Peptides against a protein of PDB entry 6O8C. Designs and how they scored, part 2

Target 1, 262 residues: chain A of PDB entry 6O8C
Amino acid sequence: VGLRYEKISLPKIHPRYDLDGDASMAKAVTGVVCYACRTASTLLLYQELMRKGVRWLVELVKDDYNETVHKKTEVVITLDFCIRNIEKTVKVYEKLMKVNLEAAELGEISDIHTKLLRLSSSQGTIESSLQDISSRLSPGGLLADTWAHQEGTHPRDRNVEKLQVLLNCITEIYYQFKKDKAERRLAYNEEQIHKFDKQKLYYHATKAMSHFSEECVRKYEAFKDKSEEWMRKMLHLRKQLLSLTNQCFDIEEEVSKYQDYT

## One batch from the design tools (peptide; made by RFdiffusion4, then SolubleMPNN)

Design b1_p8_2_s1 (from b1_p8_2, 3 letters changed)
Fold by OpenDDE base, seed 2:
Structure b1_p8_2_s1 (fold): chain B 262 residues (1-262), chain A 8 residues (1-8)
Amino acid sequence: as target 1 above (262 residues)
Amino acid sequence: PFEFVVEL
């Protein structure tokens, strides 16, 4: 999952004064920096959407956790009730056995009691697993979403606006170079201005591309990598919760078989 | 026009 962008490089700027070449170069530079601006904007939007998605997924998984805890609690109550009823029945049959009645049935009920106690012991493992999951989702846990607010680019950085300012300067020079080309030959003073503007164009373009690479692309890639890792861990966690829920249902089903004996 | 392809 991620935005594919083409690695854009600035065209080679030839130092030679050439009105046709300089206009063509300026057009190409304008195109490259314009693409960088659009790319930076798209990368920012993607990250903002991902941050929303991360927050949504965290809340979803918290809801799944709470449902699992609720189900576990229900099963514990049911199981404990069943155990207490079987224990009463065992005591009754033990008394009857002293009167030489129903010895065979006592064995069966005692076996059921033993099975229920084993099921009850498994609840401790489920509880421990739920506690681990809770710790991982908690603030400062291994699955905390704090990284999503720290990593990448943010609207407050004003990267797109900074690039747009540079693009405006570049575009202005490009339009001047287009006019200069139409004149075919410049006076000496105009030629010197053109040469200075070419240097300014290079400066602005280099600054734009450096800013784009270092402040937009690099930070986006770091955000992307962290998001992918975090997402894999969250999906695994959700599978763990589902497994625990299923274990609770399995226990409930098994207990239901013995409720007819109570 | 370079198209951003979001590969999901």
Scores: peptide ipSAE 0.023, ipTM 0.619, DockQ to the pose 0.016
Fold by OpenDDE base, seed 3:
Structure b1_p8_2_s1 (fold): chain B 262 residues (1-262), chain A 8 residues (1-8)
Amino acid sequence: as target 1 above (262 residues)
Amino acid sequence: PFEFVVEL
């Protein structure tokens, strides 16, 4: 998952004064830096959308957790009620056996009691699993989303605006080189200005491409890798919550079979 | 009901 972008490089800049070659080179440089600006903007937008998605997924998983905790609590109440009723019934039958009543019914009720106690013991495992999930989702936990605010590029960094300023300077020089080409020949002073502008164009282009690579692409790739790792862990946690919910339903179904004896 | 709140 992620945006595919082409690796771009600056064209070779020939040191020779050539009005046709310099105009063509300046056009190519403008194109490359323009692509870098658009790509940086797209990479920023992707990261901002992913940050929104991360926050949304955290809230979704918190809701799933709270629903699972609610369901677990319901099952515990139902199970404890059923156990207490069966224990009362066992005590009644134990008193009746002292007066010569049927031993067969006491055996069945005692087996039900043993099964319910086993189900009750499984609730401790569900509780410990929910506590682990809670600790992982808590601030400073293994699934904290603090990385989403630290990693990558942000609108406050103004990377797109910085690249746009450099692109504007490059574009201005390109338009001048297009005029210089149309003149076919420059006076000595204009030729010297053209040579200085060619050096400025190279400086701005190199600065733009270094900024793009180091402050946009590299940080985006780090954000992407971190987001993919975090998303896999969150999806796994959501599957764990679903498994715990299903275990609660299975316990409720099993308890419902014994409610007719209480 | 117990509500787990992650303070962001």
Scores: peptide ipSAE 0.020, ipTM 0.602, DockQ to the pose 0.006
Fold by OpenDDE base, seed 4:
Structure b1_p8_2_s1 (fold): chain B 262 residues (1-262), chain A 8 residues (1-8)
Amino acid sequence: as target 1 above (262 residues)
Amino acid sequence: PFEFVVEL
């Protein structure tokens, strides 16, 4: 998962004055830095989309959590009602047993009571698991999405704009070098200007590629790695939540079997 | 034209 980008490098810049070579080099540099600008823009877009996706997934899982909590609450109410009714029945049959009546039925009702108490105990485990999930989803929890706002690159960093400024400077020099090439020979002063512009081109290009590598690519990779790790954890949590939901349904189904005694 | 392939 992620954007593939090609590792680009600046062409070798020859120190020798050569109008044809310098125009060709400047064209290549322009191409490389243009690619860096486009790549940086795409990397930024990817991260912004991922941040939206992260927020969406958090809300989705919170909704699933709330539904599970609701279902658990419903089951607890039903189970507690059933337990109370069975306990009343047990007390009646215990009184009857003193007169040697309904001994077999008392055994059955007592077994049901024991089963219901086990189901009630399992509800405690579900509650504990839901509390764990809630803690993990809470602000500052292990599944907090704060990393999505901290890691990577942001529009506010203006990395694309910074690269574009450098690209504009490079492009201007490239167009001048195309003109210089067309002249075939420059006067001494124009030759010196060309040499200085070549140094400026190198400076701008190096600055652009350094910025791209350090501020765009590196931060993107860190964001990507964090996003993948977080996503795996979220998917696991969602599976746990589904399991808890199913356990609630299983308990409800089991309790429904004893409604004839309640 | 470098195609950015988003591998999902």
Scores: peptide ipSAE 0.021, ipTM 0.620, DockQ to the pose 0.015
Fold by OpenDDE base, seed 1:
Structure b1_p8_2_s1 (fold): chain B 262 residues (1-262), chain A 8 residues (1-8)
Amino acid sequence: as target 1 above (262 residues)
Amino acid sequence: PFEFVVEL
C-alpha cells in the first residue's frame, strides 16, 4: 500500500501577451508546483517511516530467531538425555538376558532407541535450516536492509528545499502578474519585463516538475517496490521460524511419551 | 545463549 498521488501536468503556456491570461496561467502553475512540493514532502516522510519500520521488523525477526534457537537447544538436551537413559537400560537388559530373562522387553526398548535416534537426526535438519536463516539475516545476506539506506529519497538530498526555492520564484512572478493585470495596460518597458518574467516562470516550472518526477517520484517508486519485495521475504522467514518451532514442540511431545520407560 | 547479533 503506497501513497496515492495524482499525476499533475503544467498548463499550456500561450506565447501571446495577455495580462488576464498570464495572471491566470501563473496562478495555475503556482498551484501545480505547490502540489509537487507538498507531495515530495509526504513521499519523503513515508520513506523515513518505512525505514524505521524496516529496522523494527529486523529486530522482531531476530527475537523470533533467538526464541527458536533456544527452543531447539532445549529439545536437543532433553532428547540426548532420553537417548542416554535408554542406552543404559538396553545394557542392563542385555546383562539380564544372560541370566534367562524374556527377550520381549528388550525388543520394545530397542525400537524406542531407534525412534529416538531418528528424532535426533531430524534435529540436524532443523539446525541447518536455522543456519540458513542466520546467513540470510546477516550483513550482506539476502535479507539485509542496506537497500533501505540506498534506495529512495533522503532528507540530505534537499529535494523539498530545492522545489520550495523554485516555488518562491514562481510565486513572486505570479504576484507581479496580478499587479500587471490590475494596471490593465503596461508601458513598453514594463511589457518587455512582463514577457521576460513569463519566460522565467516557464523555466522555473519546467525545472520544478522535472526535478519532482525524476528525483522524487521515480526514486520513491523504486523504494516502494524494493520495500514490498523485502517485506514479503521477511514475513515468509517468520513463517519458517514458526514452522521450525512447531517441529521442536512435536519432537518434545514425542520424547515425553518415552520418558515413562526411563 | 546464542544471541544472533546483526550489527546494523
Scores: peptide ipSAE 0.022, ipTM 0.605, DockQ to the pose 0.006

Design b1_p8_2_s2 (from b1_p8_2, 5 letters changed)
Fold by OpenDDE base, seed 5:
Structure b1_p8_2_s2 (fold): chain B 262 residues (1-262), chain A 8 residues (1-8)
Amino acid sequence: as target 1 above (262 residues)
Amino acid sequence: RFVFKRKL
């Protein structure tokens, strides 16, 4: 679940000189750009946490893979040992049958041998599946985490700091407009300064909102979408590894039933 | 080919 943020917009700036209206507008602009700064910081933090989580999950899935490969190797050794022992037993019974000893036990042992050879053939499918998983987790594979380092926003971009500088300029103008409102009437020179500062406020606010939308929000949404897709693929791969592990246990259990005949 | 480390 990605961070939810509200869509923010700047208030309409009226061209009319109005000390009460201009102070109220400057307050609203300060609030909007302050929200953009906090949101940009939160979106950055989320991405940094997700990058840590991605690295952790990659190492976890590599561990799950190595455990599955180890278990598969153990089962192959046990199965190959059981097959070799059954093949020796079959050869002994074939010699005894030539000397008029009981044919009934040879049929059962031959059926066990046929079942064990089928289990051995299934190991080739498990090996092929493990090789596919290894290729997907490898550098340049379909589950490579390179996107997490490339996509989204980074602390090095200094987006929060750039927005904070613009917020500081806006806040200073807002505090001046609060003073101008308290004076109720400005001298001609102070009125011209107020009108000029209103244009500066608009410039800083529009620059902040453009930077927030283009460099913070858009890049975050792209990172979020890629993270969700990659996470679904990784969770599916973990389920595949678990299925392969369970198939190894099922083979080991089936082989254990025939160890008493060896 | 990337080789995963076996847990020893």
Scores: peptide ipSAE 0.026, ipTM 0.543, DockQ to the pose 0.006
Fold by OpenDDE base, seed 2:
Structure b1_p8_2_s2 (fold): chain B 262 residues (1-262), chain A 8 residues (1-8)
Amino acid sequence: as target 1 above (262 residues)
Amino acid sequence: RFVFKRKL
């Protein structure tokens, strides 16, 4: 669930000189750009927290993978030991059958051997699945976290600081327009300065809003979308690992039933 | 360009 932010827009800037209107407009612009600065900071913080969460989840899933590989290895050793013991028993019984012993016991042991060989064949499928998972988690794999370092906004981009500089310029003009409003009427020189400052205000405001939209919001949305997609894939991978672990336990349990015969 | 300076 990403951060919700409101779509902000600049107020309409009326071209006419009006001390009351211009002070009110400058106040509104200051509010909008101040909101953009705060939002950009919050969006950056969210991404930095998500990057930490991504790194943590990668290590967790690697641990889950290593545990599954360990369990698979344990089961393979146990299964191979059981198969070797049954094969020895089969060879003993085959020798005894040459001396007129009952055929019924050889049939049962042979059936157990066949079942164990089937279980052993399933280990190849588990191994292939673990190799696929390993490839996906490896550097350059489909679940690599490289996107988290590339996508979105970063502290090094200094987007918040760039917006804050523009906000400072806008705020300074707003405070002047508040003074100009209090004068009720400006002399010709001060009126011309006010008109120029209104143009500067517009320029700074538009630059701030463009920077916010293009460099903060757009990149954040791209990061968010990538993070959601990656997170779904990682959760699916964890389910696959759990399924493989359970298959190893199921094989171990089935082998345990035949260990009493060896 | 006449730079209008604020009267202090």
Scores: peptide ipSAE 0.109, ipTM 0.861, DockQ to the pose 0.077
Fold by OpenDDE base, seed 1:
Structure b1_p8_2_s2 (fold): chain B 262 residues (1-262), chain A 8 residues (1-8)
Amino acid sequence: as target 1 above (262 residues)
Amino acid sequence: RFVFKRKL
């Protein structure tokens, strides 16, 4: 999961003055730093897309939670109604037994009442589970999306623009080294300028690669790892909600079997 | 510092 990118490295920079070699080296350096700029841009765009996806998933799971709470509420109302009806029936039979012997039917209704009370006790466990889920989804909860706004790279960091400035400086030196190569030989003054520009190119290239590694790649990998961990937890939470919904349906089905006795 | 200027 995540964007794959190639590990890039700068070519070896030879200290020797060589117009052909220096032009070739400058071309290679330009290519590497250009790849770093494009990769940094792509990594940023991926993270921005993932931040949108995280927000969307949070809202989806909140909707799943609200649906589960609604279903639980419906089942509680139905179960409480059924319990109250069975309790009325038990009281009627207890009065009738004082007058006539039908002990067998009272036993069956009492057993149904006991089963319904057990189902009612399970509602407390479902409620506690829903409260735990709500706490985890709440602001400051264990599944809060605050990490998505903190981790990784952001447009405000201007990393791509900083790399592009360095690339522009490198590219300018590369184009000069192409001209220097075409001259075949430089006068002493132009040779000294070429040597100084080679040092500047090295400085800009090293700065670009350090910035790319430390401020783009490392932060992206940290964001990716946090995203993968959080995503697994959210998917597990969604499965828990589905399990609670299914428990509500199972209770509703069981209650429906006893509605014929009311 | 001698500032080397490129010949245009």
Scores: peptide ipSAE 0.108, ipTM 0.859, DockQ to the pose 0.079
Fold by OpenDDE base, seed 3:
Structure b1_p8_2_s2 (fold): chain B 262 residues (1-262), chain A 8 residues (1-8)
Amino acid sequence: as target 1 above (262 residues)
Amino acid sequence: RFVFKRKL
């Protein structure tokens, strides 16, 4: 979801000297470049908000990771405790079997021990998955947010201010063309100045639209595309963390069924 | 270069 902006184009500049036409054209050019300035400002603001959102999401996912690591550690401690108790019980029963105890209870405890060892083996897979996630979130990892500082437009580029300077020059010429229109006829010197100002207007307008297209719009679209790709990867990572957390809860629940034997 | 100045 990005900001929708309309593709704007400069009006045709007719080479004919026409005070009414030139004032109308200058008004239209002023409107187009004014829209470009506002759009550039809005696109910049959007990117700055997205950069804040990216930083916030990174911290949120780090918190989710730390919580998952904590839960995994708790489950490992509980599971290891249960295994050690069952192993002690097995050793006691193996000694008692030499003195005429029933073999049936030893079989059940041995089966529980085997199940707990299988649960313990799954902890290695969870650990490996957490290490992969940690590597991806680390500086220089595949989910590093360094792109957010490189891609797009920044306040330091002063793109809005550069466009505003060009808009000011265009606006000055437009106000003069309104005066020239009100005079209905210009003397030869003023007519030549008007023709030169029309060329300056075209130069400033073209420069503004090129700067808007190349330095504002194109960089914004690159930032947007990169942000959407990165966001999809981060949301997938959060789902992976949730899956690992659920696996820890499932192991904890299964271990709790055997606590009565410990 | 003739600099055309507007009459004030």
Scores: peptide ipSAE 0.109, ipTM 0.860, DockQ to the pose 0.076

Design b1_p8_2_s3 (from b1_p8_2, 5 letters changed)
Fold by OpenDDE base, seed 5:
Structure b1_p8_2_s3 (fold): chain B 262 residues (1-262), chain A 8 residues (1-8)
Amino acid sequence: as target 1 above (262 residues)
Amino acid sequence: KFVFKRKL
């Protein structure tokens, strides 16, 4: 899960002055930092796409929640109507019992009333569960998507642009070292410049790789880990909503068995 | 309190 990238490292920089070795090293460094720029851009794009996916999933789970709340409300109306009708029937039978009518029918209706009251009590548990889910999905809740805006890398960080500036400096030195190699031997002044440029190359390369590792890769991995955790929690929440919907259907089915007595 | 509204 996530983008795969190769673990890159800078080539060994030999301290010895060597025009062939230094040109080859500078070419390799340019390649590594160029890969870092492309990778940083790809990692950024992935995170921006994931942020869109997170927002989409939040809206989908809100729709699942609203559907569950609607079904729960429908069942509550039906159940409350059934309870009120049975309670009227019980009161009529209690009056008729004072006049020597059948005790057996009152027992059955009273048992139905008791069962309906138990079903009504289970609706309180469903309501509490829906309130918990609503709280978790609310702003500042445990499943809020605020992490997606805070974690990882963002276009505003300008990481790719910062790496590109360093790559440009490195590439300039590489092209000079390619010319120096073609000369086969430098004069004393040009040799001193080459040695200084080799130190600058090392500085820029190290700075680029540190920036890539600390500000691109590390932040991407942290975003990835949080996204995976949050995604698992959201998928579990959707299963909870489905379970609550099924409980509403089970109650509706059970109430339908007693509609002939109402 | 944030309230989820059904999309109509």
Scores: peptide ipSAE 0.034, ipTM 0.533, DockQ to the pose 0.006
Fold by OpenDDE base, seed 4:
Structure b1_p8_2_s3 (fold): chain B 262 residues (1-262), chain A 8 residues (1-8)
Amino acid sequence: as target 1 above (262 residues)
Amino acid sequence: KFVFKRKL
């Protein structure tokens, strides 16, 4: 998952004064830095969309958690009710057995009681699992989304705007070099200006590419890697919640078989 | 400071 971008590099800048070569080089530099600006904008947009998706997924998983907790609580109430009723019945039969009543019915009810107690013990395991999940989703937990706000690039960094300023300076020099090419020959003063502008072009281009690499690409890749790891963990957590919900339904179904004894 | 200026 993630945006694919091409690895771009600046063209070689020849030190020789050449109006045709310098115009062609300036055009190529403009193209490269223009691509960097567009790519930086796209990488930023992707991260902003991912941050929205992360927040949405956190709320979805919290809802799944709350639903599972609710279902667990419902099953515990039902199970505890059934256990209490069976325990009353057992106590009645134990009193009647002292008066020569059938041992077979007491055996069956005692077996049901033992099964219900096993189901009750499994609820303790579900509770422990839900507590672990809650701890992981809590602030400062292993599944906290704090990384999404810290990692990567943000609109507030103004990286695209900073690159655009450099692109504007480069583009201005390119348009001038296109004019210089059309003149075929410059006067000495204009030739010196052209040489200085070529140095400025190089400076702006290198600054743009360094900023793009260090402040856009590198931070994006770090964000991407963290997002992929976090999403895998969240998807696994959702599967755990679904498994716990299904275990609650299975217990409820099993308890329903004994309602005729209550 | 000698400032090179392009003819506008």
Scores: peptide ipSAE 0.094, ipTM 0.817, DockQ to the pose 0.074
Fold by OpenDDE base, seed 3:
Structure b1_p8_2_s3 (fold): chain B 262 residues (1-262), chain A 8 residues (1-8)
Amino acid sequence: as target 1 above (262 residues)
Amino acid sequence: KFVFKRKL
C-alpha cells in the first residue's frame, strides 16, 4: 500500500517559433513541473510518516515481547512449584505404600508428574523462540529499522526546494511568454530572446523531470518496497509472539488442573 | 558575449 501518483511526462516542445503555441506549451510545462513539486512533497511526507510508524511499531513489538517474557516467567515459576510439590507427594506416598496405601493414587500422581515434566520440556522451545525473536529485534538483527533511515528521500536532500527553484524559473518564462503572446508580434531582438528562453525552459523542465524521476520517485519506490517487506515480517513476528503467549496460557491452564493435588 | 537584454 503506497501513495498512487500519475506518471507525468513533458509535453512535446515544437521547434517552430509560435507565440500562441509557445505560451500554451509553457503553461503545460509549468503544470507538469508544479505537479512534480507537489508529488515530491507528498512522497516525502509519506516517507516521514512511515518512518515514525516504523519506530512506533518497533516499540510496540518490544512491549509485546516483554509481556510474553513476563508471562513465560510466571508460568515457569508456577510449573516449577507444582513439580516440586508433586515430587514431595510422590516421595511421601512411596514411604506410605510400605504401610498399606492403595496403589491407584500413586499411579495417578505419577501420571500427573509425567505430564508436568512434559509441560516443563516445552518451556525450552518457548525460550528458544523468544531468544530468536529478541535476536531479530536487536540492533543489526533481521528486523532492524536502519533501512528506514537510509532508503527513500529525506528533508535534508532538499529535493522539493530544488524542484521549486526550477519551477520558479519555468514560471517566469511562462509569464514572459504570456506577455509575448499579447504583443502578437515581437521585434527581432525580442524574438531572439524568446527563442533563447524557450531553450532555457526546456533545460529547466528536463532537469526538473529527471530530478523528480531519479531522486524522488525511484527512491520512494525503493523505500515503499522495503517498507512493505519489513512490515510483513513484523506482522508475522507479532503473530509468533501471540502464539507463544497463548502457549503460556495453555500451560498455565493445564497446571491449574493439578493444583488440587499439591 | 552578446547579452541579449529585453528592451523595456
Scores: peptide ipSAE 0.090, ipTM 0.817, DockQ to the pose 0.075; fails the geometry check
Fold by OpenDDE base, seed 2:
Structure b1_p8_2_s3 (fold): chain B 262 residues (1-262), chain A 8 residues (1-8)
Amino acid sequence: as target 1 above (262 residues)
Amino acid sequence: KFVFKRKL
């Protein structure tokens, strides 16, 4: 679940000269751009935390993979040992049958051998599944974390600092408009400056909101969407690893039933 | 360009 932010818009800027209206508008604009700065900072922090979480989860899943490979290797060794022992037993019984031993015991051992060979054949499927998982986790694989370094916003982009510079310019104009309001009436020269500052405020505010929308919000949403998709795939992969581990335990349990015959 | 400066 990503961070929720409110879609804010700039207040309507009236072209008419009005000291009370212009001070009120400048206050509202300052509030909106201040919210954009705080939101951009929060969105950046979230992405940086998610990047740390992604790296951690990759290492965790690699550990789960290595554990599954280890368990598979253990089971293969045990199964191969059991098969070799049963094959020795079969050869002994085949020699004894030439000397009048009961055919029934050889039949049972031969059936066990056939079952063990079937279990051994399933190891190839487990191996293929582990190789697929390894390929997906490898550099350039479908579950590589390269997207986390490419997508979204980064501290190096200095988006918060760029917005803060624009906020400072807007805030300066707001404080001036608060003073202008207190004067109730400006001299002609000061009135012209106020009108120019109102245009500058609009320019800075529009630039801030465009930068916030295009460089902060849009990139964050793209990062969020990719992170959610990747996370679902990683959770599915962990379930696949668990299933493969369980298959190894099931084979080990089945082999254990025949170890008492060897 | 006349730069209007506020009187300090």
Scores: peptide ipSAE 0.090, ipTM 0.819, DockQ to the pose 0.076

